Peptides against a protein of PDB entry 8BZL. Designs and how they scored, part 55

Target 1, 228 residues: chain A of PDB entry 8BZL
Amino acid sequence: SYDRAITVFSPDGHLFQVEYAQEAVKKGSTAVGVRGRDIVVLGVEKKSVAKLQDERTVRKICALDDNVCMAFAGLTADARIVINRARVECQSHRLTVEDPVTVEYITRYIASLKQRYTQSNGRRPFGISALIVGFDFDGTPRLYQTDPSGTYHAWKANAIGRGAKSVREFLEKNYTDEAIETDDLTIKLVIKALLEVVQSGGKNIELAVMRRDQSLKILNPEEIEKYV
Target 2, 242 residues: chain B of PDB entry 8BZL
Amino acid sequence: SRRYDSRTTIFSPEGRLYQVEYAMEAIGHAGTCLGILANDGVLLAAERRNIHKLLDEVFFSEKIYKLNEDMACSVAGITSDANVLTNELRLIAQRYLLQYQEPIPCEQLVTALCDIKQAYTQFGGKRPFGVSLLYIGWDKHYGFQLYQSDPSGNYGGWKATCIGNNSAAAVSMLKQDYKEGEMTLKSALALAIKVLNKTMDVSKLSAEKVEIATLTRENGKTVIRVLKQKEVEQLIKKHEEE

## One batch from the design tools (peptide; made by RFdiffusion4, then SolubleMPNN)

Design b1_p11_5_s2 (from b1_p11_5, 4 letters changed)
Fold by OpenDDE base, seed 3:
Structure b1_p11_5_s2 (fold): chain B 228 residues (1-228), chain C 242 residues (1-242), chain A 11 residues (1-11)
Amino acid sequence: as target 1 above (228 residues)
Amino acid sequence: as target 2 above (242 residues)
Amino acid sequence: MEDKIESLYQL
């Protein structure tokens, strides 16, 4: 008999497949998100690309829309499915509502998608957590985090993946209004946070910046080194 | 726990997908496939294992498949799974061409199939495809391209790579001998023969056991050709003389 | 072993 019930409650009320998906996330490369005053910053641990591999195909940060970007930890193939669906939803929303999505809206969409995969017969959970950042139409910077269960919350700063605990501890200590007073300070905060878990300095960091009324910018290694 | 390896693709307590790992292991026992990107073209070289005299059609290529006018792929793994995936690639490419009146970009075709592969790792009643693919192609966006995809639905772009039997050793050799920016299709062909000669579990490399396809641009058109046995013999002979 | 797992899943 084909066991269609992939995600079921244990006798003690646990959804083991969701918990195990969270274990996959914990093995993922570390991602950090920080909300500044007029900036949102995503940073990801960049693993050394194989000598003959094209770096173009190894991206951990992606745009969902002009005003929203996402970093993730966990299964890259699973993330691609979520990203594609989120992009379609962003475009659909623009067509139907005539405004871009709010960061909360698209986060809720992604969260709902994830939740359905925890409850749908014959589907395993997505093995990803995501940091979703961007600007609402009113220019308000937002940061959300979502996990394999489909939960989501708004954050000032957060981290996911293997180094998330150490990075969060750093952010809890160092995230102040003074530390995010400028765009440059906010970027520096993200880099410093990642350096808690990333060896060999700025060469192993992927950094994305979205400023108010500006498109997503991926910083090159030379730009990152200026903040180190 | 053995219960996570015998059922539908589910997470282990450690967050592993054992069915995907086992599919990858199965591919490790398949015939070797190489891909090499050059400045003036891209190639696939594959081990031909099934040489049966009673095969009515000399399968023009057992392991290399033309997908459209601008792309080809090579497969390592379960032949039946390979046939399904290569057919799907062709269908995706044709549907795109029909819809947009232009050929599908190489990476988009790769990602479309990878999304299907991923689905077979996530949906119940399905097992992962026991297949890795190398893709070669040309498009107006990135020119000549080489991609690799696996049963997980992951993919990557490469200058040179290998799948199947002894792939790790082949990749190591490619890393040593691949000259970035200086690779001609001619030098890539020579490198392919060199690597296959060392990675194939054969006493002597023969043209009957090797399939090679090249993708080039001629007069603004993509040309995909499978090398004739005599051409492969000449490449092998040249390698033996060095 | 961890590196192999991470590479396998592109984590």
Scores: peptide ipSAE 0.331, ipTM 0.779, DockQ to the pose 0.527
Fold by OpenDDE base, seed 5:
Structure b1_p11_5_s2 (fold): chain B 228 residues (1-228), chain C 242 residues (1-242), chain A 11 residues (1-11)
Amino acid sequence: as target 1 above (228 residues)
Amino acid sequence: as target 2 above (242 residues)
Amino acid sequence: MEDKIESLYQL
């Protein structure tokens, strides 16, 4: 008999497979997102690449479309599935609606996908949380988070993964209008937040920046060191 | 504990996928396969465990499979699972070629299979594939490439790596002896023999127990060649003389 | 052990 009932309620009303997927996320590399005034910034903890491994193949930040990018914590293989589905939806939306997706729209799509995997027979939840950032067509910067359950919320700043608690505590104290007044200050805020949990400075940080009407820019280590 | 390890791939309370871990453990008992990226080519070397004189010599490599004109792979794990995955790789590559009238980029082929592997870790009534793969290839985007994928659907690019039996020890040796920027295909072949000699669970390395394939570029064309037994014997002999 | 788990899943 195929064990079709993977995600079921416990007697006390818990969805254990969703909770356990969240435990997988908590073991993931730390990711942080911050919404500035005219910028969105994603930062990720770089795991030490094994000697002889190609660093190019180790990415935690990806573009979904020209105006949207995503960082994730948790199972990388699960993330690829979500990313691919989201990219297809972004392109489909451009073809059918003749406009790029809003950040909320694509977040809701991803959230709905995740939710279906918590309720469909013969499917386990996705072991990922995601930070989704970008710009709406009106130029408004957005940051959303999704979890394995398929919930989503808009944030000013947030973090996911193993260091998320410490990073969030830092952001709660330091996210002010003054701290995000400029693009450079916003980038500095993200770096400082990650440095709460990342050792050895800018070498262990991946940083992506999207400005209004600009493409996603991945900062090189030298560019990151200028903000430290 | 047993409730999360004996059924369809589900999360443990700690967020682990035990069926994936067990598949990887099973691969650890499979014959050793290694890959080495050189400046002028890339190679696969694999342990041949089934040495039957009655096997038809028409059979290519037992563990090395040509995927298309620009890519080959080696497998560690369950042979039947490997056959399914290698066939799927060939089909994906062929569909891409028909659709786009150009060969599939190496990483795209690897990713497409990894998405299938991932699905077998997420959908009920499926078990993880008990197979890890090494991929060698050339494309116009990145040149010579070496990838590794596992039952989870994860993959990575490598300069040198190993899967199967004693893979951790092999990787350690590769880390010590691999010279970045100075690796010729000739030196890579010598390194492969050196590592296999130390990591294979055999008293003596012999050419009958080793399969080696090289991927090179000649006159703007990819050439995938399985070394003849005599060529492997010469490599082993050279190593024994050092 | 945590490093092994993280590596296994590419977390």
Scores: peptide ipSAE 0.240, ipTM 0.668, DockQ to the pose 0.533
Fold by OpenDDE base, seed 1:
Structure b1_p11_5_s2 (fold): chain B 228 residues (1-228), chain C 242 residues (1-242), chain A 11 residues (1-11)
Amino acid sequence: as target 1 above (228 residues)
Amino acid sequence: as target 2 above (242 residues)
Amino acid sequence: MEDKIESLYQL
């Protein structure tokens, strides 16, 4: 009998492998996403890079296309597989449909990919949640979250990973129309939210900003400190 | 054994992949391998364990493999798994060269193999590879590079790192002695000998038990050189005199 | 042990 990893229902109706994949996500570095008026912002907890490690190779935020970026919590190797497939799909969509993907479309693609890995014999779920942000072609900012189950929803703001509960509680209290009135205020909101769980300020934060009709910008530590 | 410990591609209740962890443990018992990045080159230094007088094949390099003209790797772990992965690396590099008429960027080769490793942690009927790798290389994008990859399919770039037996102690020593921005290949070689002397379970470090390869740039070409035994002896002797 | 696990998986 080949010991096939099978995601099956328990007698009580649980998909344990999906739930256990969610436990892997909960142990991951915290990521935050916020949708502003004309901006989307991703923030990620940077674990202290080992003294001899190249910081370039430690990225938790990545572009999927010119109009879409993603942060994740959980297994980095699993995330790389999802990112690569999403990038291929974004390019394929541009070729076949002659337009960039909507943020919803690429989220649904990723979600469907994850879902298939929960139902395919001989595959385990992806041990990642993702925050997917970007702009639709009409200039509408979007934020989506997806989890190991393949479930996805649209959000104004959300967090994933180990500090997600505290960050969400902060966002629930502080996410107002006034708090996102400007791009700078939106960035400040993300930083403040991350600082609920991240120690030692801007050195331990990776921050990405995408403005309407602009490319993804990764902020350097000095730029981040201006908002602290 | 717990139900989750023996299956190759399932999460534990705590979100752990025990087969990946156990593969890492197996690597911890393998011979030590070091990588050090310098300003003027990059090196691999590996413990040689299979010294048998009856071996017919003089393996000049047991643990260091040339991948292409611009990259080499060293392995810690299961030899058979290492052979499969090093062959795959060579194939990936050659396919890229054929397709694009330029050598594969170092990080792209590393990531391609890491995707294979990851797949063996996610697809049923497969076990993780019991191998960690150090990669040294040069490309036109980032110059000299050092990478480490593990059975999970994770990787990272490093200034200096270690895999295999006593790797944690070696990494600690590297953190103490590595001077960022000031590392020459000569100083890196000396550091490699220093670290190996302390981390290998030998009474005295000998050149027969150490393999060293350097990657440099000469006249706009990458040169990968395995040090001769006499050169390694001189490095050891110099270290003993200090 | 948690830090070691997080490092192992690059979580």
Scores: peptide ipSAE 0.217, ipTM 0.653, DockQ to the pose 0.540

Design b1_p11_5_s2 (from b1_p11_5, 4 letters changed)
Fold by OpenDDE base, seed 2:
Structure b1_p11_5_s2 (fold): chain B 228 residues (1-228), chain C 242 residues (1-242), chain A 11 residues (1-11)
Amino acid sequence: as target 1 above (228 residues)
Amino acid sequence: as target 2 above (242 residues)
Amino acid sequence: MEDKIESLYQL
């Protein structure tokens, strides 16, 4: 009989498959999220794309809906599954409730999905953490993080992936009301935070911004260099 | 026997459910949660471990959850499992209210969740929930109540109990200091601080590291209140002066 | 290791 239990407790009470999924996340490219006053910003470390790879296929920032976007660290294949499920849920919510999802709602959906994969037969945990940002209908900017276990929390700023510790330390020191007073200052804060772990300046950063009542905008390298 | 350690919840040759025991070990590493039943109310006191500067909102209660107007719970163990179970508790309570036009009796809500927990220990390919809960509530049948449930789906009513880190030591202290029939909510709060001060692995107890909720009856209504940080500071200060 | 576990599970 195939031992269908993939995620089980160790004798000392650990879920090793969840811990190992977290190790996969820690090996992932660094992502950072910051909530400003009227803006949310995601930044991701660009991995060196092989010369023959289409840069379009390596996007680490994606829209879930018009009012919600996500960055992730960890297994890209796992992320695709989560993103697709989340997009379907966002559309379903619009059809059934006649309003866009709140950022908390879709975060909770993703978290619940991840948790189920830690407790379901024949399924391993998702090897991803995600930063989910957007605006609620009332215009409130939100930032959430999820991990492989299915936990989630709201943040002012956070980071995930291999450089997350250094980026968090920077944000803990530099995130102030003054540092996010304007949209441009908020963008600058994210770029400076990523530069703690990313070499060679703005060329190795993917940056996305969402302003109140505006769609997700991915900044080009030239736009990023203006903030450096 | 290592062979039974890594499989779906099955009986060992000795009749033990190792996956349930291992889930309880996970809970033993979680922050301490206390429950104390008084004559005029019930309380939950929980250790707050996750104090991060970049958290958006200081969750008024990280470990204490309002279930309905008459019940609250605290959790020890895996947070993601706790979120699933607390959501299920709310759904069960809401469905009952809708169906019967009265609030669910406290023990029935606890039992309904315990059946779910038990199923996760018996059905193939599911692991136990790595969560214990303390429940506080009021109903017209039994008045103020305190329950504990574990990963096995077992539950019991208590006068005072503890789950999570150092729970055995806390329970021992509660047994020594709990006076049956004489416990006021005020004395219960003082007892909670006393026990937490001894059981939390901290150099000094601070209000930032403790969440307290009380459940009382006022004018024929249940009132669930999370104590403000200043109120907790006063309780700690009072204990330090004794 | 304990800090890692606590951070992971938010225990």
Scores: peptide ipSAE 0.029, ipTM 0.526, DockQ to the pose 0.042

Design b1_p11_5_s3 (from b1_p11_5, 4 letters changed)
Fold by OpenDDE base, seed 2:
Structure b1_p11_5_s3 (fold): chain B 228 residues (1-228), chain C 242 residues (1-242), chain A 11 residues (1-11)
Amino acid sequence: as target 1 above (228 residues)
Amino acid sequence: as target 2 above (242 residues)
Amino acid sequence: MEDRIEELYQL
């Protein structure tokens, strides 16, 4: 089928569909990631779930593997596709290499997937940015960010979505070795960062914590309020 | 704006997928479908618009489709698109059963279709499906379940929801009257009639214009039953007496 | 319009 190229260069060298996908991300719920010493933390702005909606189906943080989790901003349906592909790759890697993926590896995989969707005829870019956190096999905590273009970088701390600018400004000022000295302090830093853009305290925050050699833990609202 | 209206689903300068939005607009003109989750079952109630005297009455349900022994769905939107998607749901469910020798979990079936819907919003040469679905089901993992999916490939679990014509008003009414934890199938049926009576674009609610299906568990088996016209008449009558 | 967009896309 003659699929017209969706993502093409403008005369001035812009990839408009990628830029427009970034605009979709900017409208998404805010997500924040912080790498601590022996902990990685993801926080997401919790949208008010409709009164009759099942909260179970509105999760913004998900595990990709036992050692990797992801938060995203942007189109949820797009994110689901990326998450599923990433999960399959994580399992495939375990089968073929007999080790879990590194956080960088799976980030690069996701980034490559996104990039292909910016260059393939008849495909629009993914309308998502992602924060990917986890531990490498050697126990090193990692945080990566990806965008619709397929670019990725490692971060100490970062934010995506509608409140990302304010959250990043906060993190730039407050991310210090002292602020991440303990797991609890790292968690507090994430919560404080999100509170720059989230109203009504801990009830509107989804928080996930991964410690070395531990599974992803999603904190309940009561646990979050203890850090506020 | 016209450039985004006539082509494959692409992002607008504002980051919008207009073709998805337009598909949702098309669904807004479709007959109303309700879903309500109860403690002892789940139901679908749908507006029946095609009441023509020359229609062969052999068809049990126009808007409600059995997917497998444990799941059913209702559809709002383009009928041809609905037929494609409902057939795909049946195929997915059957393939799963053959592969794993157990029925597909409800959410997995919903997500499988949602991934297809999403693909039609991302791949060129395709338009979004002009269809929203309500899914009712039972599985061993979560028991009775109600889901809604839209043209974007998004879905959600619900205690009660509505798609199609006047869906926003119906959802508002459901939010007001739905009692969490106290909903019986009987009360859910009454609520469905109440909401349909207020939201359907008809002068008078009649049993001929309403299809209702219930999903229950009896003796460790799922039972999907389409209510008979007489049963629906009784529900309407009871509502009129209150 | 922003709220509607967020709901529509589950952003």
Scores: peptide ipSAE 0.344, ipTM 0.791, DockQ to the pose 0.546; fails the geometry check
Fold by OpenDDE base, seed 3:
Structure b1_p11_5_s3 (fold): chain B 228 residues (1-228), chain C 242 residues (1-242), chain A 11 residues (1-11)
Amino acid sequence: as target 1 above (228 residues)
Amino acid sequence: as target 2 above (242 residues)
Amino acid sequence: MEDRIEELYQL
């Protein structure tokens, strides 16, 4: 009999499949998010791409809507499913409510989706954590994190993936009002945080910036090097 | 039999639902939540465990959720499960309001959620919610109310109760110190601090680790208020001086 | 634990 109960409680109250999904996330490439005053910044470590692989096809930062973007750590295939569902919801919300989603709203949607996959037999949890950043319609910058369990919280700054501990420790020490006083300083903070775990400088960093009332901008390596 | 530990919520040979019991075990590791009913109000007091420097302070309450104008709840257990259930509570309350043009009675809201919880223990393809809830509310039928619900879909009304870590010890202390018919909100707050100080696995109780909400009636309206950190500090200080 | 089970199942 195929044990249909993929995610069940252990006798000691653990959801092992969720914990194992979290372990998969911990093996993922590091992502960092920082909320500035009028900017949100996502950074991701670039894995060594095979010589023949198009580097442009390995994007770990994606737009969910014009005002929301997401970075993830963990299983890329799982992430695609979540991203697609989130994009559909963003569009649906615009059609039905006539306003873009708040960052909290879409985060909660994603979190709820993840949670359902932890409670339904025959489904495994999503092997991804996500950093979701953007601007609410009132111009407030937001940063949220969600994990395989479907939990989510708002952050000033956070990190996910293999280097997350070191990056968080750096951010705990260096995230100050002075450190995010300007957009450029905020970007520098993200880069410095990633450099705690990423070797060989700006070439191995993917960086996305969303400023107030502006679209998502992916920085090129040359632009990143200016901040190093 | 280990065979029933890993399967969909089914009866064991002994008639037990092990997945429900294991969900309760998960809740036992969660932060402590207290509820105390007073003559002039009701309160929730919850342990805040998620103290991180980088958290956005916009979350006034981590463990206490406003459900509608007349009800709030506190949660012990899996946060993601809690979020789903609290959203469902809000939806149920709103649908009732729209349908009947009056707020949902407290017990009816609790029961509606308990039916959902129960379904997740009975129907295949689902696991129990790893969440217990305390509900505080006011309605015109019963006045101030405190309820507890668990993963089984069971619920009960309480004068004072506790869920989460060290809940049994907390309930024992509440039984000793709760004065039936004489409990004011002020005395209930003092009792909550006293119990939390003894049941929280901390060397010293601090205001940063405690969330407290009160539900009162003022001028014929329900007022749900989360205490400020300074107010909680004063309560702790007062307790330390006794 | 028995008392907890009785409470859990409302037996």
Scores: peptide ipSAE 0.212, ipTM 0.758, DockQ to the pose 0.058
Fold by OpenDDE base, seed 5:
Structure b1_p11_5_s3 (fold): chain B 228 residues (1-228), chain C 242 residues (1-242), chain A 11 residues (1-11)
Amino acid sequence: as target 1 above (228 residues)
Amino acid sequence: as target 2 above (242 residues)
Amino acid sequence: MEDRIEELYQL
């Protein structure tokens, strides 16, 4: 029965479909997130847009709400579903609670959604990991990471996708209070981290910045080059 | 492993969705469809393979479907799947119109269908649609637009692209000959004929084997027109003279 | 083949 394609435990306790979804993520474009003092920064490896393709339709960083944005690695179509549901939840929260979501709240929502797709019959896991950044109402910058299993954790800095290991190693060495002392230094840290895995300079990086009480800003290539 | 390619769309150990890949393979055997965006319009050109003398009415278009007043699409892949998806596109567009009293933006229609396609790759008991689509349209937000979508639920906007048989070769030709900012609809039509002549698995390009539709704006209205056979013949003739 | 997979899935 085709209906029996469910995520089930192996005899040794593995959820193979979840593990295989993680393999899909590892093949995804690299994304990095860094929490600064009063800034959160997302960077993504920009794959060369095919000649004649409209760049407008290629986005790896998206807003979930005015105070939250997300980068992802893995299946873009899967990500779109998660993004849409998260956006709906953000709006619903504003209506019901009369406040924007906390970054933790929306992360937990996304994580729960992912987890359900690992446990529900007739569903495969989402083939995505996500970096979720933003500001809580109190102005605290936050960074969270989720994976296909539905786990989530808070981070100072993290990376996902094919170059994640190298980027994380860089961040472990270079993430200091001094390195994030200013917004510009924080942005520079993200760019430097991505350059560990991106061969071509600022042209192959998508960079998004969210400052306290400001909307998501996607930096143009010229702005990125100023930090290189 | 056969267990991952024959089951409901699940991940392989390598993180692949083989049923989606196989759906894409099926599309590769379908007739060629081209889309080209021009400054003054957008076009679809499609290979017509079902030419039977016993067909009562030459359907104006076998592969090109009007979706609403502002959009059309062409399909490559399983005809039955295409019929389902084109019908769904029409329904989505109509529901939006009824709800908002304005036509659905082109990208939103594409995205809505892509979410359906994605669902057929994630939910058990379903297989991916064996269909890729090219969409042409006009809206007040972005003007003339060309989109491509595939069985995975992914889509993209394009200046020019191709799906179906020999699509890779066609795309290469389009990349060579497409002049950004200088493309007129007339030039786009000529380019379409040129590419089809080289990519169709036919000894000679004939008007009976090609469907072409153009989408233009006239007096603030979208006009979707399927070219008459004689018009296509003239385009072919012109190409042969060059 | 890896590049094709990335293109197919838009990874």
Scores: peptide ipSAE 0.336, ipTM 0.782, DockQ to the pose 0.528

Design b1_p11_5_s3 (from b1_p11_5, 4 letters changed)
Fold by OpenDDE base, seed 1:
Structure b1_p11_5_s3 (fold): chain B 228 residues (1-228), chain C 242 residues (1-242), chain A 11 residues (1-11)
Amino acid sequence: as target 1 above (228 residues)
Amino acid sequence: as target 2 above (242 residues)
Amino acid sequence: MEDRIEELYQL
């Protein structure tokens, strides 16, 4: 019955459940992504981990494959589902195509997954946006964003979550070829961008760096403070 | 806002899942469950509410369930939902063991159930589970572990935490008294009694109203033990003397 | 209430 349809068009053509999922994303912790010359950087606002909480279980940045990582804003439980599906696809691609996925490919996969959940009767949209960064096999750094609707675009730099507007405004002003000339400058740019919305400095930032032909590196708080 | 309150798996205009929130509210009225991680073990302590003299089955543990040889859980919320989830946990653990010929890692079991919980928040025609769980376990990867999961499908690892009635107050007390790196199982047991005594709506804590299980390692094996009533009485008595 | 929502959903 139509009464079971979770995501339907309004009379004015809106998909309210998608829009409301986007509202959930806007309440999420801020994430930022920047594409450098030979580096991609993800930064996330780390909410103060409860004193007794294990920090290892509170991760906003995750690897999808050796060449791709993702940050998200919104419902963590929803994100886990997407991450797991994406990881399976990355491995499947390696087995079937004998090459790692391109960043665009895995982004499109995630986007298609999200889109299906906006059109499937009896399913609600995923309450997450994601920043997906990595390197294609040819060594090209990539940054993509997805939203609850299943749309995706390539970016030089972008942000999602509650502080996204302020972070984007900062990036629009400060993202220059000079600002990303080196890996260190690119990292610094991400940290500075996050500091626009993060009050407690480097201790409340999770930062992931992927350099060309290198594995994902999660920076420790001491390493982050060097760039502040 | 009220239009979205009655529908399962639907976002509100503000991006909220009210049925998940209401499920968590229901859990807030359930009996208190505590988990505390120590250096030499991990424990669960739970409030026992159903003490009926006519119960034929000696409920050794009403709220604490053994999942496998290396893990146990405690539940707060709807009993029927808890039974379904604990059974599923056992099945997941058993299937993993059969497939890989080794015990499932603790976090992997927790996440598997959390994915099920999440699905009940996303697929139409289903309501969220009205249950939060505390998990205690040991594996070769991380040693002793304590996890909490909620109706949303979220989970986290903890040094100490609480679910159910007065959980916020309990967590606050745990934050004050928990000494990281110095917690023995003995001190954890004492802390559990202390917190339960303050959070349970009883004038005097009694052993009949408290279930405690410990998970330890002995001779390279995990030992899950539910404390006898006499042992719990001794812990309570010791607390009253301090 | 907002802090509670963020904690609830782990946003």
Scores: peptide ipSAE 0.326, ipTM 0.766, DockQ to the pose 0.547; fails the geometry check

